# Ledger of designs, part 168: peptides against a protein of PDB entry 4PN1

Target 1, 261 residues: chain A of PDB entry 4PN1
Amino acid sequence: KIEMNFLNKPIVPDTTKVISNFLTHYLITEPVEHVEIEAKLGTLIDLETQNRFEFPVMNETILNPEFNLRTRFESDMTASEHKYLNEFLNQAFRDSQKPGRLPFAYKHTKQVDLFYETEDNSRDKIRVSKNQSDNQVLACVKKRRVADLFLYCPNDAFDIRISISDELPVSMPSGNQQPSLTRLKDRVGYVHQEIKIDLTKTTQNDPVYDTTERHELEVEFGNIADLRDRAQKAKDGMEAPLFRRVQLFMDNVRILRREHS

## One batch from the design tools (peptide; made by RFdiffusion4, then SolubleMPNN)

Design b1_p24_7_s4 (from b1_p24_7, 10 letters changed)
Fold by OpenDDE base, seed 5:
Structure b1_p24_7_s4 (fold): chain B 261 residues (1-261), chain A 24 residues (1-24)
Amino acid sequence: as target 1 above (261 residues)
Amino acid sequence: EAIEPYKVSKELSELLKKYFPQTF
């Protein structure tokens, strides 16, 4: 007879607890209305060295947001890495279509994002997203970055930024307004068990950036209502459902950040 | 399908010219 441990009960990794608490805060305690919760793969850059951040840890580590570690997060990767991840996810998609598996859903979108200034000159710009081919309006939102949680992953190809954002639907800008920024997005989206994985190639004309093209991979909670329900239950003393969902999310992130060209 | 980072379609080229004329 074998037991899981000396209590014969499941144990929750500390990382899962920390992330769960972080999410619960912005889902329940100080709730964000139109919350988007995503993890982006990228690199923590040390502002002093301009190299990847070095910290004396040997595994995935959540950085304490109370400390200014003088880092920036670059959510970009090489075209080669991006291509590899695309091929990897395509294979995962194919494998999931086999009998006995839960299938991926797949969607390819090409859109143009037009960014407009707000009347109050806030940092939160209005984003109008349109289909590249027919110019159909897909969305008009004002996105506010609420909070970030950074994971330093010394053994993996990528570090992680988990972001809480508020994507507020807003009215279209007036027809006489000109966009301050235009961005082309080629996005491939994969959904498995309500976790969304997006590969995005972005081309933009902002002269402030060193590169006009970016390659991003993000993992997003695809069912916020369910996640909020789980978070509420956790606050009420039943944490297991939330922990399970966060564990699923993080396991998907962990799979992806280990992959590289 | 996959995003093809090393191939620019004619359609994409036209879009780039349209939206980013300063780069051409």
Scores: peptide ipSAE 0.026, ipTM 0.444, DockQ to the pose 0.013
Fold by OpenDDE base, seed 2:
Structure b1_p24_7_s4 (fold): chain B 261 residues (1-261), chain A 24 residues (1-24)
Amino acid sequence: as target 1 above (261 residues)
Amino acid sequence: EAIEPYKVSKELSELLKKYFPQTF
């Protein structure tokens, strides 16, 4: 007979605890009303070298936000990497349809995002999202980035940014306003156990620069109400449900960031 | 079946022209 450890009890990784505490803060302590919680795959760039940041660690490491590491996060990847991840997720989707597995759900969405300046000239812009096929309004929101947590992953193809955002529904802009920015989004979405995985190709026209294309992979908590409930239980001394959910989320992120073409 | 979002179709080109007319 083999035991887990000398206590024969599960132990929670420190990464899980740190992330759980981070989420609990914005779910419970200083609650964001319309919270969105997502992880993006990308690259921590050293501002001095413009290359991937090199930190003196040998594994996945949450960076302390109190330190200015002189980095930026680029959430873009190559078309080849993005395509590989799509093929990988397609295979995972197929495998999950087999007996004894929990199946993925799948959705393909094409939308256009129109960004408008606010009357108060705030940094936060109004985003109107429309379906590309029929021009129906899908959403009109003001999205505010609240907090970021960065994970440096030296052994993997990508680093990770976990972001807390507030997505506030707002009224449509006045008919006389012109959008300051327009983006086309082609999104392939996968959902497994209420964790959303989105591959998004975005096309943007800059008035000064040529049309740019970005390729992003996002992992999002699909059930915020459940997550908030788990976070509340954690604040009340029952941490296990939150830890399990965060562990699931991070394991999915870890799988994806290890894959590359 | 899951789809690859990478095909440059005539439809996409038309959409680009529609939403980014200043580029064409």
Scores: peptide ipSAE 0.021, ipTM 0.509, DockQ to the pose 0.013
Fold by OpenDDE base, seed 3:
Structure b1_p24_7_s4 (fold): chain B 261 residues (1-261), chain A 24 residues (1-24)
Amino acid sequence: as target 1 above (261 residues)
Amino acid sequence: EAIEPYKVSKELSELLKKYFPQTF
């Protein structure tokens, strides 16, 4: 008979606890009303060297937000890397359709995002999202970034930014307003066990670099109500359900950040 | 059906021309 450890009891990784506490704060303690919680793959850039950040650690490490490490996060990858991840997810999708597995759901979305300045010249722009095919309005929101948590991943192709955002529904801009920015989004979405994995190709016009493309991969909690319930239970002393969901989320992120062309 | 979003299609070119005419 094999036991998992000398207590024969499960142990929760510290990473799971730290992330769970971070999420609980913005779900329960200081709740964000229209919360979006996502992890983006990218690169922590050292502002001094303009190269990938180097820190004296040997594995996945949550960076302390209280320290100014003089970094920026670039949520982008090469077209080749993005293509590889798409192929990888396509295969994962196919494999999940087999008997005995939980299947992926798949969605392909093509939209145009129009960004408008607010009358008060606030930092947050109004985003109007339209379907590319028929120009039907899909959403009109003001997105506010509330908090970030960065994971430095020295052994993997990508670092991770976990972001808490507030997507506030707002009224359409006045008909006389012109968009300050137009962005095309081609998004391929995969959903497995209510975790959303999105590959997004973004095209926009840049005043300096003309037309630019960005390739992003994001992992999002697809059931916020369930997550909030789990977070509340955690605050009430029952942490296991939250830990399990966060572990699932992070394992999916870990799989993806290790894949590269 | 799973799709790769990397094909520079005629459709994409037309969209780029539509929304970013100054780049062409």
Scores: peptide ipSAE 0.028, ipTM 0.586, DockQ to the pose 0.013
Fold by OpenDDE base, seed 1:
Order: sequence, then C-alpha cells, then structure tokens
Structure b1_p24_7_s4 (fold): chain B 261 residues (1-261), chain A 24 residues (1-24)
Amino acid sequence: as target 1 above (261 residues)
Amino acid sequence: EAIEPYKVSKELSELLKKYFPQTF
C-alpha cells in the first residue's frame, strides 16, 4: 500500500495558496462587485532591453508586486502560436465529447467594441460591444483594472498575468459622442467545468502599433458566485474547496502555456 | 465541431473597410 506522504493527506502547493489569497482579497476582503478574474498568456518584457524578462528562478514563480521590476506585460502571441492553440483546443473539444469525459461547450462570436471617453474625463473608458452582423448591443460597461498578479514561467512559451477587473454596467454614451477607439473581435470560447478559455483575434486601428491584429488567449473563472462562496468558506476556515478550484484553474493555464508551434 | 477564427471572410474585409478606411 502506498500513501501520498508521511501524513497520508493532500498537500497544497504554495502557488495555490498565494493565488487563493489574492483572489480572496478581491472577492471577500475588499470585494469587487462586478468582478472578472482571468489569466492571460503573454510575455513579461524588460523595459530596459525590450526582451523577455529574465529573473534568477528556474520554474513558475509569482512575482512580488511590491517590487518594481521595470517590466510590462504583452498579452499577445504570433498568429502561428494562436492557430496552434486553436487546433489544440479543437482537438481537446473533440476528445471531451467521448464517453466517460466531461464535454466542452464552445461558442464563436464576432463583435465590435467601441470605446468612448467618460463625461468626467476619467481614465476608464466606456466600452460598447455590438454584434458585427446586426449591430445589436451586447454590453455597455466601464472596465476598471483592479489588480494584477504576474507569473514568470521561464520553462514555458508564455508568462501569465492574472487580472482582477471590475466591469461596471453603465448607460449608453450620448448619441453625438464619437468613439475614440474601435476594435473588431473574433472570439472562440471554450467552456469546461465552468472554466472559460477564449481565443481572440482583435483588429484595432492603433497608431502606436504597427500591427493591426492581436492574438490573445485568456482563461477565466466562469462561475464567480461559486468562487465567491468558496472564498468565503476559506475565510471561515474551510480552505479546501477554494484550493481545489484554484488548482483546476491553474492546471488549465499550465497546459495551455506549454503548448506552442 | 469547434471552429477556427482565422478564416478571413469577405465579410470581415468589408467590416475592416468600414471601420478602418484609412488602411485601404
């Protein structure tokens, strides 16, 4: 007979604890009302060298936000990498439809995002999302980035940014207001066990960037109410449900960041 | 079957012309 360890009970990785605490803070301690929690694949860029950041660690590590490492995060990948991930997820989708598996769901959406300045000239813009085919309004929100947690992943193709955002529903901008930015989005979403994986190709007329297209992959918690409940239980001394959910989320992220063309 | 977002359709081209006319 083999036991898990000398205590014969599950052990929680430190990464899971750190992320769980981070989430608990913005779910329970200082709760964000309309919270989005997502992980994006990308690259930590050293502002001095403009190359991928190098840190003296040998594996996945959460960077301490208190240290200014003079980095930026680029939530982008090449078209070939993005295509590879799409093919990978398509195969995962097909495999999940087999007997004995939990199936993926998927959805393809094409939308236009129109960004408007706020009346108070706040930093946060109003985003109006419309369906590309019929211009039906899908959402009108003011999104605020609340917090980021960066994972440096030296052994993988991508680094990770976990973001907490507040998506506040707001009224439509005045009819005479012109958008300051227009963005086309072509998105394929996959959902497995209430974890959402989105592949998004965006086209933007941004004079700052030579490329009109961006390719993003994000992993999002699809059931915030459940996550908030788990976080509350964790605050009350029952941490296991939260740890299990965070572990599931991170394992999905880890699978994806290892895949590349 | 899950689909790929990489096929540039004529429709997308027309949308690009509409929203980003300066690129054409």
Scores: peptide ipSAE 0.043, ipTM 0.629, DockQ to the pose 0.013; fails the geometry check

Design b1_p24_8_s1 (from b1_p24_8, 10 letters changed)
Fold by OpenDDE base, seed 1:
Structure b1_p24_8_s1 (fold): chain B 261 residues (1-261), chain A 24 residues (1-24)
Amino acid sequence: as target 1 above (261 residues)
Amino acid sequence: SISYPKSLIDEMKKSSKSSYVGPA
């Protein structure tokens, strides 16, 4: 008979604990009302070299937010990398439809995001999202970035940014206002066990740099109410349900960041 | 820029101190 360890009990990875505490803070301690929690694949760029940041660690490492490492995060990948991940997720979807598996759900959406300045000239813009096909309004929100947690992943193709945002529903801008920015989004979404994986191709017209295209992959918690309940239980001394959910989320992220063409 | 409360940072950190207790 084999035991898990000398206590014969499951042990929680330190990364899971740190992330769980980070999430619990913005779910329970200082709760964000309309919270969105997502991880984006990308690259930590060294501002001095403009290359990928190099840090003296050998594995996945949560960066300490107390230190300014003179980095920026680029939430982008090449078209070929994005295509590979799309093919990978399509195969994962097909395999999940087999008997004995939990199936993926799949959705393809095309939308237009219109950004408007606020009357108070706040940094946060109003975003109106419309369906590209019929121009139906899907959402009107003011999104505020609340917190970021960065993971440096030296052994993988991508680094990770976990972001907490507040998506506040707001009234539509006045009919006389013109958008300051228009963004086209072509998105394929995969949902498995209420974890949402989105591949998004974004096209944006920039007055200075002409048309730019971005390729993003994001992983999002699809059931915030359940996550909040788990976080509350953790605050009350029962941490296991939260740890299991965070571990599931991070394992999905880890799978994706390891894949490369 | 995003700021983090001290309490959150402390919660995310491990204690750097360890102590040992030997068997009796």
Scores: peptide ipSAE 0.055, ipTM 0.506, DockQ to the pose 0.141
Fold by OpenDDE base, seed 3:
Structure b1_p24_8_s1 (fold): chain B 261 residues (1-261), chain A 24 residues (1-24)
Amino acid sequence: as target 1 above (261 residues)
Amino acid sequence: SISYPKSLIDEMKKSSKSSYVGPA
C-alpha cells in the first residue's frame, strides 16, 4: 500500500495558495462586477537589457508586485509557435472525444474590433466587436485593467501574466463618431471543463508601431459565477474547492507553456 | 491616436488569411 505522504492527506502548493488569494481579493474582498480573469503567455523583458528578464530562481516563481523590477510583459509569440500550439490543441481535442474522457468544445471566430474614445476623455476606450462575415455586433464594452500577477518561468518557453479586468457593457458610440483604432481578430477557442483556451491572431496596420500581426495565447476562467462561489467558500474557511479550480487552471497553463515547435 | 480608414480595413481583410486548422 502506498500513501501520498506521511499524513496521507493532500497538500496544496504555495503557487496555488498565492493565486487563489489574489483571485479572492478581486472576486470577494474588492469585487469587480464584470470580471474577466485570464492568463497570457509571453515574455518578461528587462527594461535595462531589453532581453528576457533573468531572476535568480530555478523554477516557476510568482513575482511580488510590491517590488518594481523594471520589466515589461510582451504578450506575443512567433507564427511558428502559434501554429504548433494550434496543432497541439487540435490533437488534444481529438483525444478528448474518446470514450471515458471529458470532451473539448471548439469554435473558430473572425471579428473586427473598433475602438472609440470616450466622451469623458477616459483612458479606457470603448470596444465594439463585430463579426467579420455579417457585421453583426458581438459586444460593446469598456475594458479596464484592474490588476496583474506575473509568473517568471525560466524552464519554459513563456512567462505568464495573470490579469484581472473589468469588462463593462456600455451603449454603442454615436453614429457620427469615428473609431480611433481598428483590429482584425482571427480566433480559435478550445473549452475544456469551462476553462477557455484561445489562440488569437491580431492584424493591425499601425505606422507608428512595428507590429502588423500579433499571436497570442490566453487561458481564461469560463465560469466566473462558479469561481466566485468557490472564492466565497474559501473566505468562509473552506478553501479546497477554490484550490482545486485554480490548480486545474494552472495545470492547463503549465501544459501550454512547455510546448514548443 | 491613429485612425484606420475603411479602405485599410478592406485591404487587411483581403490580405489576411487564417492559418488555423480545425480539430476535425
Scores: peptide ipSAE 0.056, ipTM 0.599, DockQ to the pose 0.014
Fold by OpenDDE base, seed 4:
Structure b1_p24_8_s1 (fold): chain B 261 residues (1-261), chain A 24 residues (1-24)
Amino acid sequence: as target 1 above (261 residues)
Amino acid sequence: SISYPKSLIDEMKKSSKSSYVGPA
C-alpha cells in the first residue's frame, strides 16, 4: 500500500493557491460584474534591453504585482509556433473523440472588430464585433482591464499573463461615428471541460503604418458562474472545488506553453 | 481617431486568408 504523503491527503501547489486567491478577489471580494478571465501566452520583455526578461529563478514563478519590474508583456508568437499549436490542438481534438474520453468542441470564427472612442473620453474603447462574412453584429462591449498576474516560465517557450477584465455590454456607437481602429480576427476555438482555448490571428491595418499581424493563444474560463460558485465556497472555507478548477486551467496552460515548433 | 472606410475593410478581408486547419 502506498500513500500520497505523510498525511495521506492531497496537497495543493502554492501556485494554485495564489492564483485561486487572485481570482477569488475579483469574483467575490471586489466582484467584477461581467468578468472575463483568461491566460495569454507570450513573452515578458525587459523594457531596457527589449529582450526577454531573465529573473533569478529556475521554474514557473508568479511575479509579485507590488513590484514594478519594468517589463511589458508581448502576447504574440511566430507564425510557425502558431501553426504548430494549431496542429497540436487538432491532434488533441481527434484523440478526445475516442471512446472513454471527454470530447473537444471546435469552432472557426472570422470577425471584424471595430473600435470607437467613447464620448466621455475614457481610455476604454467601445468594441463592436461583426461577422466578417455578413457584417452581422456579434457584440458591442467596453472592455476594462482590471488586473494582471504574470507568470515567468524560464523552462517553457512562453510566459503567461492571467488577466481579469470587465466586458461591459454597451449601446452601439452613433451611426456617424467612425472607428478609430479596425481589426480582422481569424480564430479557431477549442473547448474542453468548459476551458476555452483560442488561437487568433489578428490583422490590423493602420493608415500610416503597414499591415501588422499578430498570432495569439489564449486560455479562458468558459463557465464563470461555476467558477464564481467555487470561489464563494472557497471564501466559506471549502477550497477544494476552486483549487481543482484552477489546477485544471493551469495544467492546460502548462501543456500549451511547453509546445513549440 | 482613424477612419477606416468600407473599401479598406473589404481590402483587408480580401487579403486576410486563413492559415488554420480544422481537426476533422
Scores: peptide ipSAE 0.062, ipTM 0.612, DockQ to the pose 0.014
Fold by OpenDDE base, seed 5:
Structure b1_p24_8_s1 (fold): chain B 261 residues (1-261), chain A 24 residues (1-24)
Amino acid sequence: as target 1 above (261 residues)
Amino acid sequence: SISYPKSLIDEMKKSSKSSYVGPA
């Protein structure tokens, strides 16, 4: 007989604990009401060198947010990398339809995002999302970035940004307001065990990015209510359910960041 | 801030061809 370890009990990776605590803060301690929690694949760029950031570590490492590392995160990839991931996820989808597996769900959407300035001149813009085909309003929200957690992944194609945002539903802008920014989104979404994986091609004039077209991959917790429940249980001393859910999320992220053309 | 006239938005929508391939 083989035992798991000298205690013969499961052990939780430190990464899982750190992320779980990070999430618990914004789910329970200082709760964000309309929280969105997503991980984006991208690259940590050193602002001094404009190259990928270098840190003296040899594996996946959560960067301490207390330190100003003078980096920016580029949530983008090449068209070829994006295509590869699309093909990879398609295969994963097909494999999941087999007997004995939990199936993926798939959705292809095209939308236009219209960004409007707020009346109070807040930094946060109102985003109106419409379906490209019929201009049906899908959402009208004011999105506030609450916190970021960065994972430096030297052995993988991508680094990771885990973001916590507050997506506050708001009233539609007045009819006389003009959008300050228009963005077209072409998105394919894959959902497995309530984890959402989205490939998004975005077309816009962005002052931050040199290219009009961006290719993003994001992984999102699809059931925030469940996650919040798990986080509450963790605060109450039962951490295992939260750890399991975070582990699932991170394993999916790890799979994706290792795949590239 | 970058805004687009409706005509340009419509043009962009029409010219926006998806490169995605579905899983089926």
Scores: peptide ipSAE 0.049, ipTM 0.568, DockQ to the pose 0.014

Design b1_p24_8_s2 (from b1_p24_8, 10 letters changed)
Fold by OpenDDE base, seed 1:
Structure b1_p24_8_s2 (fold): chain B 261 residues (1-261), chain A 24 residues (1-24)
Amino acid sequence: as target 1 above (261 residues)
Amino acid sequence: SLSYPKSLIEEMKKASKSAFVGPA
């Protein structure tokens, strides 16, 4: 018989271990209360050349956060790339509806995000999200970026940023306050095994960005409670459930970042 | 700017460190 290896048992990739440890820190060790965990597809840009960053590695590599590589991450893609991914995910959705498969769920949402400055002049703005169709308030939050982990992917169309955020529910701004920024979001969401895949077209007027439109793809953990439970078990010495969930997440990310027209 | 806690960095370093264990 053929065996997996000389121990005849699965081995965990090093990437899975590193990411699992990163997540465990912000789920358990220094827990973020209202945690959001997402991966965005994009490009690591070298600030010196303004081109895609070039590092002397030949495969998917987690960048060490101790090193300042003088890069920025652009969480954007072309309209053509975004359209291709939409078609790809639509086909994946259709295939998943077949007998013997676990089905995707699908949702199309149009949203308006209004950003307000805080009284304390905090860097983190209050975001009020409304439905575009009826202007009903969906959420009012203060989102803080806690940590980023960057994956340089030289063989793929996109690099990856995994982000830990704290999305704190807050009270609505006073009625006399005007938003400092307005963002329109057109989003299609695909959910498979509680992993959320969102394609978002964003329109905004931002002095920092040359373009008013962005095309983004994000992959998010849809069940934080389960993930936190798995992370706790990992801290208690049972790592396998966490590793399996992180592996699933990363395999979905890997599929998406490899796709191109 | 984002910062990383010392504990996380040390955990990552420890995880990346390899060691040899010889036979008996």
Scores: peptide ipSAE 0.055, ipTM 0.476, DockQ to the pose 0.151; fails the geometry check
Fold by OpenDDE base, seed 4:
Structure b1_p24_8_s2 (fold): chain B 261 residues (1-261), chain A 24 residues (1-24)
Amino acid sequence: as target 1 above (261 residues)
Amino acid sequence: SLSYPKSLIEEMKKASKSAFVGPA
């Protein structure tokens, strides 16, 4: 007979616990009302060297936010990397349609994001999203970044930023206002077990940016209500449902950040 | 305290660096 360990009980990775506690804080303790929770693939850059940040660790490591490491996060990848991930996800989609599997859902969207300054000159801009083909308004929001958690991943193609954001619905800007920034977004979205995986090509018309096109991959919790319920249960002493959901999310992130040809 | 052989660390570092090379 084989046992899984000397307690013969499943254990939870420390990474899962740390992330679960981080999420619980912004779901329950200091709840964000219109919360968005996403992980982006990218690179931690050392502000002093302008190269990838190097830390004396050998595996996936959550960076302590209490320490200022003088880094920035570049949520971008090469066109070839982005293309490869698209092909990889397309294959994963096809494989999931087989009998006995849970299927992916797929959606392709093209939108225009218009950014407007607020009357209060707040740092947060109003974003109006429109369908690129017919100019139908899809959303009008003011997005505020609440918190970030960074994972340094020396053995993988990408580092990870997990972000908590507040997406506040707001009224449309006045018709006399001009957008300060316009972005074209070409997005393919894959949904599996209510986890959203988006590949986005963003074209910016802002002269401030040297690069006109960005290639991003994000992983998002697609069911916040369920996640909040799980977080509440965790606060009440039942942690397993939250841990399972966070583990699923992180495993998907790990698959994507490791993937390369 | 436990430590890794220098050669193993160097090998692991080399392997990790190659992980950041995008697909050919």
Scores: peptide ipSAE 0.016, ipTM 0.325, DockQ to the pose 0.025
Fold by OpenDDE base, seed 5:
Structure b1_p24_8_s2 (fold): chain B 261 residues (1-261), chain A 24 residues (1-24)
Amino acid sequence: as target 1 above (261 residues)
Amino acid sequence: SLSYPKSLIEEMKKASKSAFVGPA
């Protein structure tokens, strides 16, 4: 007979606990009303060297947000890497349709994002998203970045940014307003157990990036209500449901960041 | 301005060929 450990009980990885606490803060303690929680694959870049950030660790490590590491996060990958991930996810989709598995859902969307300045000169822009084919409005939101948590992943192709955002639904801009930015988005989305995995090709004029086209992969919690419920239970002393959900999310992220061409 | 003229947006839409492949 084999036991899990000398207590013969499950143990929760420290990474799971740290992330769970981070999420609980913005779900329960200082709750964001229209919260979006996503992980993006990318690269932590040292602002001084413009190379990938180097930290004296040998594995996945959550960086302490209290320290200014003089880094930026580039949420981009090559077209080749993006293609590989698309193929990988397609295979995962197909395999999940087999008997005994939980199936993926798949969706391909093309949209236009129009960004408008706010009347109060807030840093937050209003984003109007429209379907490219019929110009139907999909969403009109003011997105505020609330917090980021960075994972340095020296053994993998990508580092990870977990972001908490507030996507406040707002009224449409006035008809006389011109967008400050227009972005085309081509997106394929894969959903498994309410975890959303999106591959997005974005075309825009970007003053920050030297490229007009970006290739992004994001992993998002698809059921915020459930996650908030789990976080509340954790605050009430029952942590296991939250830990399990965060573990699932992170395992999906870990799978994806390890895959590369 | 980082915005595009409406005509350019339409041109970009037409020129934008998806590189994605579906799972089917």
Scores: peptide ipSAE 0.092, ipTM 0.623, DockQ to the pose 0.014
Fold by OpenDDE base, seed 2:
Structure b1_p24_8_s2 (fold): chain B 261 residues (1-261), chain A 24 residues (1-24)
Amino acid sequence: as target 1 above (261 residues)
Amino acid sequence: SLSYPKSLIEEMKKASKSAFVGPA
């Protein structure tokens, strides 16, 4: 007979606990009403060297947000890396359709995002999202970035930013307003166990600069209501459901950040 | 702007004080 450990009970890694607490704060303690919670793959860049940040650790590490590490996070990858991840996820999708597996769902979307300034000239712009094919309005929101949590991942191709955002539905801008920025988004989404994985190609039209394209991969909690329920239970002393959900989320992130061409 | 409430930081950095106690 083999036991899990000397207590014969499951143990939760600190990473899971820290992230769970972070999420619980913005789900329950200071709740964000229309919360979006996502992890983006990217690179922590040292502002001094403009290279990937180097920290004296040998594994996945959550950075303490109290410290200004003089870094920026670039949520971008090469077209080649993005293509590889697309192929990887396509294979994962196919494999999940086999008997005995839980299947992925897949969706391909193309949209245009129009950004408008607010009347109060606030930092938060209004985003109107439209379907590229028929110009149907999909959403009109004011997105506010609430908090970020950074994971330095020295053994993997990418570092991770977990972001809390508030996507407040708002009324359409006045017809006399012109968008300050337009973005085209080509997105493929994979959903497995209510965790959404999105590959997005974003094209920005700049009248002054050449068109730039960004390649992003994000992992999002697809069931916020369930997550909030789990977070509430955690506040009430039952942490296991939240820990399990966060562990699932992070394992998916870990799989993806290890993949490279 | 990004916010990191002090309460959140404290939650994330919860430390416990402990002392050694024998098994008797």
Scores: peptide ipSAE 0.057, ipTM 0.441, DockQ to the pose 0.147

